# Peptides against a protein of PDB entry 5VZU: the designs that were tried, part 149

Target 1, 271 residues: chain A of PDB entry 5VZU
Amino acid sequence: GRTLEDIFHEHMQELILMKFIYTSQYDNCLTYRRIYLPPSRPDDLIKPGLFKGTYGSHGLEIVMLSFHGRRARGTKITGDPNIPAGQQTVEIDLRHRIQLPDLENQRNFNELSRIVLEVRERVRQEQQEGGHEAGEGRGRQGPRESQPSPAQPRAEAPSKGPDGTPGEDGGEPGDAVAAAEQPAQCGQGQPFVLPVGVSSRNEDYPRTCRMCFYGTGLIAGHGFTSPERTPGVFILFDEDRFGFVWLELKSFSLYSRVQATFRNADAPSPQ

## One batch from the design tools (peptide; made by RFdiffusion4, then SolubleMPNN)

Design b2_p22_5_s1 (from b2_p22_5, 11 letters changed)
Fold by OpenDDE base, seed 2:
Structure b2_p22_5_s1 (fold): chain B 271 residues (1-271), chain A 22 residues (1-22)
Amino acid sequence: as target 1 above (271 residues)
Amino acid sequence: VKKLLEELEKKFKESGRLPFEL
């Protein structure tokens, strides 16, 4: 039977062949498209722009980070044989913050998996509830002709009973001390480590993170076959670095800002 | 090249998933 080794070698041969075919086509036709940097907004989590991301065996890819209200988006500027340029490689839900456990429990992949899958289920529930409210609001009130409902009769007024005594029991109002959610100290990053079994391209990733969010990554077979969204974690390290943990793939992508300044790269003002 | 293929093959054998779906 076909071994796991045979499947791996065939997949690697196909990937190399696809990369060769794509590169050899550049001799025939080049199409250039101008890319504009997204405008920065005051409420953006970090400055939008170009990042270089680690995509496992594909190597380095260029991704545009942009903000869209309570969502962030990574768009591929460079593509690979699986996911072409222009696709949304990552979508981040800034409504759904992930709290990482302590450094000891961060080594446990099953703990991170539990946390992410719980958030995924909340996101699914919110999408179902919001879908129902949008469905019920289109109930065309056809003009229900008011047929005069007949006068049902006055049933009678039964009477009496008296006395029940005024028991005083002065139950003290237990001061529910609302545990003031300690404002997450925005200044001190949390110690960060990848779970055991999550692959990084290198061990040179930030060991402190500011905050994490739920997100989804785009995955596909060769030639963009069967594209699907897989759950993951967006990790903000600093103004110039973020990560994405591809949960199901057990992979980590590190994104670092492209430090090059581009002249005339600002988006044209919306007229 | 050879060392990279061996490292990728190891990761594939450990994960049961192709390391190139990204």
Scores: peptide ipSAE 0.201, ipTM 0.680, DockQ to the pose 0.081
Fold by OpenDDE base, seed 5:
Structure b2_p22_5_s1 (fold): chain B 271 residues (1-271), chain A 22 residues (1-22)
Amino acid sequence: as target 1 above (271 residues)
Amino acid sequence: VKKLLEELEKKFKESGRLPFEL
């Protein structure tokens, strides 16, 4: 049977060949698409824009970070043999903050895994509950077959039953104190270290993070086969740096802002 | 290159997943 080593070598040969083919296409035919920077909003966690990210064996890739209410998205500007350009490489749920443990417990991959998987189950439950409310509203339009049941004249029984005094049951409206989601206080950054067994391409990642959120990364086989979302952790380091821990892949991507200013890169105002 | 391949091979052996699905 194929050894794991044989499968690995075959996969690496295919990946190298695909990378070579894609790179060689740049000399023959380029289709240029204009990319616009997302408009910045006051409530954006950081300024949206272009970031360079580390994708393990793929190298450096360009990702557009954008904010969509309580979601952030990383969209590939550069593609690789697995995931083409224009795909959402990461989706971040800004509703689900992850609290990292102390620095000692951050070295434990199983502890991070537990925390992330607990949040994943909450996100899954919320999606199921929101799906049920949308489903129940459509079911009751059974076809009212308008059988014309004949107009039997039901008689006018007039009985004026008497003065039931309205009991003023002043049901105090229980103030559902909507727990005001305290705006994510930009608290002092916490010490940060990758868990043992999580690979970074560079050890030069920030050793302090501001906050973390639950997210999903896109993974696929060669040629974008069997694409799936894998759980991960978005780590905000600063205004210009974030990370993503690919939990199942035990990989870390570091994203750094592209500092280049582009003239006329802003989206045209909606006319 | 060789060291990176050896590290990736090690991770593949540890995870049972190919390290390049990103």
Scores: peptide ipSAE 0.164, ipTM 0.679, DockQ to the pose 0.081
Fold by OpenDDE base, seed 4:
Parts: C-alpha cells; structure tokens; sequence
Structure b2_p22_5_s1 (fold): chain B 271 residues (1-271), chain A 22 residues (1-22)
C-alpha cells in the first residue's frame, strides 16, 4: 500500500511541478510590483517585515507581517497554485489572546481545538453586535423635517433659595483591596509543544513561546477556487519567529525573519 | 514537454486541492 511518506513525496512532486508550470507560463508576461516594508510602530508586537514560511508540502514561501492596530496580517509575497501573491494568508486578532494549557494538556489536540473554537464564537458574536450598532446608527437619520415650531416665550419662573444643609454622613470607604492584577508576565516564555497529530515539516520549532493569539488562515483550491478562512493559532516565539497552527488542517507553519537588509525598501512617506 | 505541462495543468485545475491536502 502507499505509505504516508509515498503520498507526501507524490504530493511534493506534484506541487513542485505545478510551481514549474506556473513560473514557465508567466515568463512572457511578468508584472513587477515594488514591495515596501511596513513602517515600524512602537506598539507593534514585533518589528514588521518579511518572513520565510514553511507551508508543509508547499515548501518555502515569503510572507510580509504587518500590524494594523489590534490586528496583524501575513500577506503572501510569493504565490502558490492555491493562493496568489498579495492575499492575506493569515489574519491575527490581537484582542483575542489564546492561553495555552500546561505542557501535558498542550499535547491534546481536542483541548486546543476547544479553546480556539470558543474564541471563534466570541469573535463572531462581537462582529454581529458591532454590525448591529453600525446598523442602528444609520436607521435614526430619518429626515427630521424640522417644522419651525414658533418660539413661545417661556416665562421666567422665580429662583427659589439655597438653604439645603449638607448632612455629614461620614460613611467610611471600605478599603476595596484592588486585587493587584498580577502584571501579565509578558516577558516570560511558556513551554510550547505541538499537539499530537499536528503535522510540522520540521520538528525543529521553538519549544518556548511568548504569547498566542486567535487568527484565521486562508485556504483555497488550485487556481484560488473556493477561498475560505480556517481558524488557527498565531504563536509568537520571539522577535524573529512566529508560527501558525492551522486547526482544521492539523498543520503547523513556522515563519522566520528574512535577515537580509534591503536598501530603499521603506514605504515612501505620504507626501 | 509542452503537452505534458498542459496535461498536468489541466489535472491540477480540475483537482481543486486545498493547501495541505495530501
């Protein structure tokens, strides 16, 4: 019977051959677009820039990581047969931190799945509520035909005097011991392991992560058919490495910063 | 070569495979 290794090798050969077909077809009509690095902001989770991603069987891809307030985005710089260049391969919601369980429970895929799906439902609810507030705000601009009701002179009712004596009820303010929110230890990495059954192309991934966030990844058929967003976990390892767990695909992609310095890669200042 | 590429391109367009489908 075909082994999982045989299937993986067959799939890899097919993907390499697809990439070769696509590159060879475009040889006559290459459109070059300049890519600018996003400007770094003080509040950016890490420095924005180019990352080399390993998409399991798809091989090496280049993604631009950028920050947009409480969202991060991974934009494909390299296209593949499924998802063209310029698509947002990952969208990260920095409002929705994922708390990983202890290292023992991190091996359980169903625990990670539960945590991610609970956050997905919260995000969906917030989008529905925010859609209703935006909808209700538009409904009240019915044209109030301000018929000019005539200014009837309201009579000056007399100022009655001031004499209310303040009673000194000296209620002792009970010391509400503000439970010191333990400063979220933003600096201490937690032990990290992939769940059992999550495929990684390389077992050499960081075994400690700084923080995790809810996100969605883009998946599509060949030729960008039926594009959909699948739930996942963005894992920040360090300043130069992040991962994405594709929950439904049971796959992990590791992204490492492109250490090359680019001259004139900064976005033009808005004139 | 060209004919094989056309046959493969057709196969892949028709397969509709998602990323990470083995």
Amino acid sequence: as target 1 above (271 residues)
Amino acid sequence: VKKLLEELEKKFKESGRLPFEL
Scores: peptide ipSAE 0.023, ipTM 0.598, DockQ to the pose 0.468
Fold by OpenDDE base, seed 3:
Structure b2_p22_5_s1 (fold): chain B 271 residues (1-271), chain A 22 residues (1-22)
Amino acid sequence: as target 1 above (271 residues)
Amino acid sequence: VKKLLEELEKKFKESGRLPFEL
């Protein structure tokens, strides 16, 4: 029977052939589309823009990072045989922070897996609850045919009833000092290391991170077959670097800002 | 090349998923 090794080698040969075919087609037929940089907002976690990301066997890919309220998105600018250009390679939920353990426990893949899967379950529960509230609101627009019930003139009755003196119990309003959510200290970055068994293309990744968030990555077979979302961790290192841990694939992608400035790359102002 | 293939093959064996699906 075919071994897992045989299947792996067959898919690698197909991947190399597909990359060769795509590269050879670019010499004969190119369709150019203008890409605009996303507008920056004051609440953006970092400046949006172009990043070069490491995609395992694929190599370096160009990804646009953009912010959409409490979500961040990485969109492929370059495609590969699995995920074409224009797809959302990563979706980050900025509501769901991942707390990494200490540096010793960060080497344990099972600990990271536990933490991520617990957050994934919370995200799933919130989506189910929010789906129920949206469903109940639409049912009640039955057209009540307002039959005009006739104006019966019913009478005056005068009744007087009495005195009850409300006692002035002056309960002092206890100052519920709303514990001002201390702005999450942009604290000293946490020491960072990849878990054992998670591989990167190189060992040259930042060894300190600012914060982490739950996210999903897009994965698919060759030709964008059976696309699915896999759980992962977005890791913010600094203003110009972030990572994504593909949990199920035990892979790490490092993204570094493209430092090139482009003239006229800003989106036209909505007229 | 060889070392990278061995690392990717190891990952494929450990996950049951192709490490190229990214």
Scores: peptide ipSAE 0.196, ipTM 0.704, DockQ to the pose 0.091

Design b2_p22_5_s2 (from b2_p22_5, 13 letters changed)
Fold by OpenDDE base, seed 5:
Structure b2_p22_5_s2 (fold): chain B 271 residues (1-271), chain A 22 residues (1-22)
Amino acid sequence: as target 1 above (271 residues)
Amino acid sequence: TKELLEKLNKRFKESGRKAFEL
């Protein structure tokens, strides 16, 4: 029978060939688009910028990490046969921190899967609740039949009724102390290991992580067919490294900052 | 080249394989 290695080699050859075909097919029609680095904000989890990542069979790719309030996005700078450049390969919900269990329980894929799927269900519920509030407000514009109700006369109702003393009901404004979400303290890093059965191209991933968040990764067939978002875990290792665990794919992608400084890569200030 | 790409794309569509799937 074919070994898993034989199947992997054949699949890799097909992917390399497809990547070569796509690259060569457009070689005569290259449109150069300027990429701007996202501006850094004080509240950004780490400095935004270019990261190089490994996508299992797809090899080395470049993504732009950017922050958008309580969301982070990994945008593909390099395309592959499945997902073109400019697509959001990962979308991270910074509202939904994942707490990894102890190192022993981190080896259990089913435990990680349980934790992630519980968070996915919460995110889904929050999206449904927020969708209902937006839906109810539009329904009540029934057609105001413009019946031209006739101009009945302005009766002069005059009377200055008297001096109702304003009761000083000093309703103390209950200080809704908006619990200032303490900025996620950069806690001491916790020991990190991939679950058994999660594939990594390199065993040289950081063995300590700062924090984890729920996220979704984009997967698709060749030519961007049937694109879908799958649940995963964004793992912040440090200022220059993050990972993404693709839960359904049982794979791990490691992303490392591109250390190259680009002159004039900052977005022009909005005039 | 185009025909080979179409054959490969067809094969991968038929297999249901997506990005990072074997």
Scores: peptide ipSAE 0.025, ipTM 0.649, DockQ to the pose 0.579
Fold by OpenDDE base, seed 2:
Structure b2_p22_5_s2 (fold): chain B 271 residues (1-271), chain A 22 residues (1-22)
Amino acid sequence: as target 1 above (271 residues)
Amino acid sequence: TKELLEKLNKRFKESGRKAFEL
C-alpha cells in the first residue's frame, strides 16, 4: 500500500510543480503594486506590519498584520498554489479571548478542541442574535388607521378581606463577597506547548504566550478551489511573534516580524 | 498549462489531501 511518506513525497512534488506552473505563466508580464504599512493605533494589540509565516509544506510566506477595531487580519502578501496573494489567511476576533489550560492539559488536543469549539458556538449565536435585531428594525410601521375600538363595559369591584400577620424573620444579608476577578497579570506570560498531534515546521517556537484569541483561517484546494474558513487559535507570544493553530488541520504556523525598515512605506494620510 | 492545472486539481481532489490546503 502507499506509505504516508509516499503520499507526502507526491504532495511535495505536486506543490513544487504548481508553484513552477504559476510562476512560469508570468515570464513575459510583471505587474508591480506598492504596498503600504498599516498606520499604528494606540489600541492595537501589537504594532501592525509585515510578518514571515510558516505554512507547513508551502514554506515561508509574507503576511501583513492589520487591526480593524475588535478584529485583527492577516493578509497574504505572497501567495501559494492554494491561497493567492491578497487573501485574508487569518481573521482574529479580539472579543473572544481563549484561556489556555495548565501546561499538562495543553498537551491534550481534545481539551483545546473543546475550548475552541465552545467559543465558535458563542460567536455563531452572537451573529444570529445580531442578525435578528437588524431584521426586526425594518418593520415598516405602515400607518395603522386607529379604528375606534368600542367601549367595553365596567366590570364590578369585589371587596374582601383582612388579616394576615406580620412575621418578622430578619434573614441576615449574606455578604456575597464578589470574588474580585484578579486582574489577569498582563506582565507574566503563561507557559505554552503545542498539543500532541499538532505539527510544527520546527520545535523552535516560544514556550510562553501572553494571550490567545479565537480566529479563523482560510483554506482551499489548488487554484483557490472550494475556499472555506476553519477554526483556530491566535497566540500572541510577544511584540514581534504570534502563532496560529489550525485546529482541523492539526497544524501550527509561527509568524515573526520582518525587521527590515522601509522608507516611504507609511500609508498616505487619509485626506 | 491550464490543462495541466486542471489535471493537478483533479488529482488533488481525488487524493483527499485537505490537510495541506493552507
Scores: peptide ipSAE 0.086, ipTM 0.666, DockQ to the pose 0.381
Fold by OpenDDE base, seed 3:
Parts: structure tokens; sequence; C-alpha cells
Structure b2_p22_5_s2 (fold): chain B 271 residues (1-271), chain A 22 residues (1-22)
């Protein structure tokens, strides 16, 4: 029978051939587009910029990390046979933190899967509720033809009615000290290990993580066919490293900051 | 070359397998 290894080798050969075909097709007609680095904001989880990713069969890829309020995005700078350059390879919801279990339970893929799927369901519910509020507001601009109803002059009536003394019950406003959500302490990093059966290119990943968030990754067939979003976990290790666990694919991608400085790569200030 | 790409893309569409990472 075909082993998992035989299927992997056949797939790798097809992928290499696809990469060669795409590269050779454009050899005589290269269009260069300038890419600007995203501006840094004070509320950004880490400095935005270029990251070097390791995607299993695809090799080395460059991804731009950017922040958009309570969302982060990884945009492909390098394309592959499945996902072209300029696509959002990962979308991270910074509203939905993933709490990893202890190190023993982190080895259990089913536990991670449970946690991620529970968060996915919450995200889906919030999207449905927010869709209902946007729908009800538009219905009521029927043009009320204001027929000018005539000015009937109706009369004076004087009635007097009486005294009721409002009691001064001076209920002290209990200071509901809104428990300021303590800014989630940038606590000591949590011990981190990949679940059993999650593939990584190497065992050289950080064994401590700062925080995790729910996210979705883009997957497609060759030639960007049937693109869909798959659930995953964004793992922030440090200022220069993050990972993404592709839950359905049982794979892990590690991203490391490109340390090269580019002159004139900043976006022009909005005039 | 283009015909080979079209054949490969067709094969992947027909397999229903989204190849990302094994």
Amino acid sequence: as target 1 above (271 residues)
Amino acid sequence: TKELLEKLNKRFKESGRKAFEL
C-alpha cells in the first residue's frame, strides 16, 4: 500500500514541478511592486514587519505581519503554487485569547482542538449577533408623506392637581468601581510544547510562549483553487518570533523577524 | 508547460484534496 511517506514524496515532487512551472512562465515578464512596511502603533502587540516563515513543503516564505485594531494579519510577500503573493495567509483575532493548558495537557492534541473549536463557536455567534443589529437599523426610512393635518385650536383646561412631596431618599451612589481589567500582566512566559502528532519542520522552536490567540489560516489547492479558512492558534513567543498551529492540518509554522533594515520602506505619511 | 499545469490543477481539483502541508 502507499505509505504516508510515499504520498508525501509524490506531493513534494508535484509541488517542486509546480514551482518550477510558475517561475519559468514569468521569467521574461517580471512586474515589480514596491511594498511598504506597515506603520507601528503604540497598541501593536509587537512591532509589525517582515517575518521569515517555514511552511512545511513550501520552503522559506516571507510574510508581512500587520495590526488592524483588534486583528492581526499575515500577508504573503512570497507566493507559492497554492496561495499567491498578496493573500492573507493568517488572520488573528486579538479579542479571543487562547489559554493553553499545563505542559502535560499541551501534548494532547484533542485538548487543544477542544479549546480552539470552543473559541471558533464564540466567534461565529458574535458574527451572527452583530449581523442582526446591522440589519434592523435600515428598514424604517419609509418616506412619511407629512400630510399637513390642519391646526385645530383646542382649548384651555386649567386643572390644579396637588402636593405630592418627593421624599429625599439620598441613596448614596455606591461607587461601582469598574474593576479596571488589569492589563493582562505580560506575565512570565508559559512553558510551550507542540501536541503529539503536530508536524514541525524542526524541533527548534521556542519552549516558552508569551500568549496565544485564535486565528484562521488560508488553505487552497494548486492554482489558488477552492480557498478556505481553517482554524488555528497564533502563538506569540517573543518580539521577533511567533508561530501558527494549523489545527486541521496538524502542522506548525514558525515565523522569525527579518532583521534586515530597508531604507525608504516606510509608507508615505497620509498628506 | 501550461497544459501540464492545467492537468495538475485539474487533478488537484478532482481529488478534493487541498494540499497545504503534509
Scores: peptide ipSAE 0.021, ipTM 0.622, DockQ to the pose 0.460
Fold by OpenDDE base, seed 1:
Structure b2_p22_5_s2 (fold): chain B 271 residues (1-271), chain A 22 residues (1-22)
Amino acid sequence: as target 1 above (271 residues)
Amino acid sequence: TKELLEKLNKRFKESGRKAFEL
């Protein structure tokens, strides 16, 4: 019978052939668009910019990483047969840190799955609660029919100025010791390994990670059919490398900074 | 070339395969 390896090999050959057709023979009409690098902000988790990502069978793609307050986004600069350029391949929620277990328990896919799905459920609950507060606030603007009450001219009642001395009640300000939020210790890097059964294109990934966050990845059929967001884990390794674990797909994408310097690639200052 | 691409695209659509599905 066909092995999973045989099926994977055939699938890879078909995708390589499709890539060859698209790039070399299908269309000679190239449209060029200027890409601007996002400006760096002091609160950015790492410097934003271009990363080369691994997409299993599709190979290497270029993604722009950018930060948007408590969210990070990976935007496709290169398209593929499923997801066109300009789509958000990953969306990261920097409010929802993932705590990886010890190295032994990191090999257990079900443990990672549990942790991620619990965070996904919290994110859904927060969205529902925030939706209810926004809904209740809109309901009270019933049209106040402002009946024009006639302006009766109220008379000039006189200016008596009683000199009442305010008493000096010196209430001692109780020292509310604001519990200093301990600065989130830039977590000492922890040992990192992929769970058993998570596919990586290369076994050459960093074996230590700094931080992990909940995120979602975009998946679609050929021609961008039935696009959906699947849960995953953003893994920050260092200033130049991050990963994404696609939980439902049991796959890992490694992203490495493009080290090429681009002249005049900075976004124009907003005038 | 075009016909081969159309055939491959059809096969992928019929399989329901997404970007990372086998």
Scores: peptide ipSAE 0.077, ipTM 0.726, DockQ to the pose 0.568

Design b2_p22_5_s3 (from b2_p22_5, 14 letters changed)
Fold by OpenDDE base, seed 3:
Structure b2_p22_5_s3 (fold): chain B 271 residues (1-271), chain A 22 residues (1-22)
Amino acid sequence: as target 1 above (271 residues)
Amino acid sequence: NKELLEKLEKKFKESGRKAFEI
């Protein structure tokens, strides 16, 4: 019978062949499109821009990181045989922070899996609740035919008078000092290690992280067949480095900022 | 290789299809 090894070798041979075919087609016909860098906002988690990411079997790919309110997005600038250029490789929910356990428990993949799946369920519940509120608001524009109700007469309601002196109980307004949410200290980064059985391209990844968020990654078969979103963890290391743990694939992508400056790469100002 | 084979096996069993990649 076909072994798992045979299936893997056949899959990798097909991937290499597809990559070769696509490369050979580019020599005959290239369409160039200008890509603009996303504008930076003061509330952006890090500066948006181009990152070089590790994509397992595909090798190195270029991804544009952009911010969209409480979401971050990685868009493929380079494509591969599974996922073409212009696809959203990662979508990060900046509302849903992931709290990593201590360094000992970070080696346990099942613990990370539990934490991520609990957040995934919360995200799903919030999407269902928000879908219900949007549905109920549209139903009630039935055209009320305003039948002209007849003018019933002015009954003179009488002048009743009297007394009661309410006492001046001068309750001092207790200064509810709104506990200013202390800006979450950009605390000393947490020690970071990949779980056992999460593959990285190399062991050269940052061993300290600032914060983590829930996200989803795009996966597909060869030729962009049956694309689906899989749960994962976005890991912010520093201003120039982030990671993504593909939970179901047990894979880690490290992203490093492209330090090259491009002239005329800024989006034209909206006129 | 072994870990990648386990990933391929999982995706193959779940989809009845070829492995999914990133």
Scores: peptide ipSAE 0.340, ipTM 0.709, DockQ to the pose 0.108
Fold by OpenDDE base, seed 4:
Structure b2_p22_5_s3 (fold): chain B 271 residues (1-271), chain A 22 residues (1-22)
Amino acid sequence: as target 1 above (271 residues)
Amino acid sequence: NKELLEKLEKKFKESGRKAFEI
């Protein structure tokens, strides 16, 4: 019978062949576009830039990480037969932190799935509510035909100021002990392990993470057919490494910073 | 391997597989 290994090898061979066919078709008409690195901002979670990501059967892909307020985006710089270059492979909501369970419960895929799907429903609700506020704000601009009501001159009645004596009630300011906001311990990463049944191309991933966020990944059929967003977890390991757990696909992508320095890669200042 | 490539090209054209991938 066909083993899971046989099916995986067949699929890998199909993807390699597709990649070869697509690349060979482009040999006649290459358009080159300059890529600019996003400017770094002080509030960026890590320095934006180029990362090498593991994309399972596609192999290594180049992704640009950029920050957009409370969102992060991974944009494919290299495309594959499913997702073309320039698509947002991952969108991260930095408002929605994922709290990983303890290391024992992190092995449970169903627990991670529950946590992520609960956050997905909150994000969906917030989008519906924000859509209603934006909708209701537009509905009230009915054209008020400002009929010019005639300016009747209302007389200046000189209301006398009564000299109300301020009573000196010297209420002692109770010492509101400012609960010392424990400085958000930005410091110690938590132990990290992939859930059982999540595939990683390499077992050599960081075993400690700083923080996790809800995100969505882009998936599609061959030739970018029926593109959809699937729920996932962005995992910040360090300044140069992050991961994405593709929940529905049970896959893990590890992203490592491209250490190469590029001359003139900075975005032109808006003139 | 050219024969493997031709066999895979044929299978790819025949399979029509909507494998959703990342």
Scores: peptide ipSAE 0.319, ipTM 0.647, DockQ to the pose 0.222
Fold by OpenDDE base, seed 1:
Structure b2_p22_5_s3 (fold): chain B 271 residues (1-271), chain A 22 residues (1-22)
Amino acid sequence: as target 1 above (271 residues)
Amino acid sequence: NKELLEKLEKKFKESGRKAFEI
């Protein structure tokens, strides 16, 4: 029977051949477009920019990380046979922090799966509730047939000016002690390990993480067929490294900042 | 090259493998 190794080898051959096909088609017709680095904001989780990511059988890909309020996005700068350049490979919800268990329980894939799926369900509920509030607000604009009520000339009622002195009721402002939101302690680095059965390209990933967030990754068939969003975990390691666990695929992508300095890569200031 | 490409594209279509990849 075909071994798992035979299946993997055949799949890798197919992807290499597809990559060769696409490369050979573009050799005679290259379009170049300038890529601009996103501007950094003070509230950005880390500096936005170019990262090299591990994409399993596709190898290394270039991804642009950018921040959009309470969301982060990874956009493919390089494409592959499944997902073309310009697609959002990952979308991170910075409202939904993932709490990893202790190091012993982090080896349990089912525990990570439970935690992620519980967060996914909360995100779905919040989307449904916000959709209902927006729906009820639209329903009350029934067309008020403004019947033109005839403009009866309202008479000039006289300007009586009574000088009523408002009493100085000095109601003491109750000190509403605004509970100082304790600044979210930049969590002490937590020991980190991949769950058993999650595939990594190599074992050279950071063994300590700062924080994790819920996110979704884009997956597709060959030629960008049937694209869908799969649940995952964004793992911040440091200023220059993050990971994404593709939960359903049992895969890990490590992203490392491209350390190359680019001249004239900053986005033009909006005039 | 073109004839090899067409043979490979045909083989990929015939494989029916919906390998969902990242």
Scores: peptide ipSAE 0.342, ipTM 0.672, DockQ to the pose 0.299
Fold by OpenDDE base, seed 5:
Structure b2_p22_5_s3 (fold): chain B 271 residues (1-271), chain A 22 residues (1-22)
Amino acid sequence: as target 1 above (271 residues)
Amino acid sequence: NKELLEKLEKKFKESGRKAFEI
């Protein structure tokens, strides 16, 4: 029977061949598209911009990190044989912070998997509840049968009934103290280690993380076939580094900021 | 992990025996 090694070698050969074919197509036709850096917002978790990410078998890829309210997005600037450029490689839910266990329990992949899958189920429930509120509002436009009910006469209902004194029921406006979500205190970073059996291309990942969030990564077959989102963990290390743990793939992507300053890379102000 | 391998093998079978990559 085919060994896992045989299957891996065949897969890698196909991947290398596809990468070669795609690269060879670039020699024949190059289309240049300007990429704009996302504008920075005060509430952005870190400065948005270009990052170099480790993508397992594909190597290094360029990803644009951007913030969209309580969501962060990694968009591929470079594509690969599985996922083309312009796809959202990672989507991070900044509402769903993940607390990593102690360093000993962080080595347990099943513990991380449990934590992430519990958060995934909460996210799924919230999406279902929000979907129901939007659904119930549309159902009640039953067909108003336009029965032309006849013009019954305007009876002159007359009388000005008297001076009901307005009781000053001073309902104190209960100060719904909107619990100001305390800006996530940049607490002291916690010790970080990858779970056993999570592959990293390099062991030179930060051993301390600031915070983690639930996210989904995009995975696909060769040629962007059957694209799906898989659960993962976004790990913020510092202002210039983050990681993504691809839970189902048991892979880790390390993202490091591209330190190059680009002139005129800012999006034109909306006129 | 045998269950993960079986899930991957199932996904591989369902996807026409192609590996999913990132």
Scores: peptide ipSAE 0.339, ipTM 0.675, DockQ to the pose 0.095

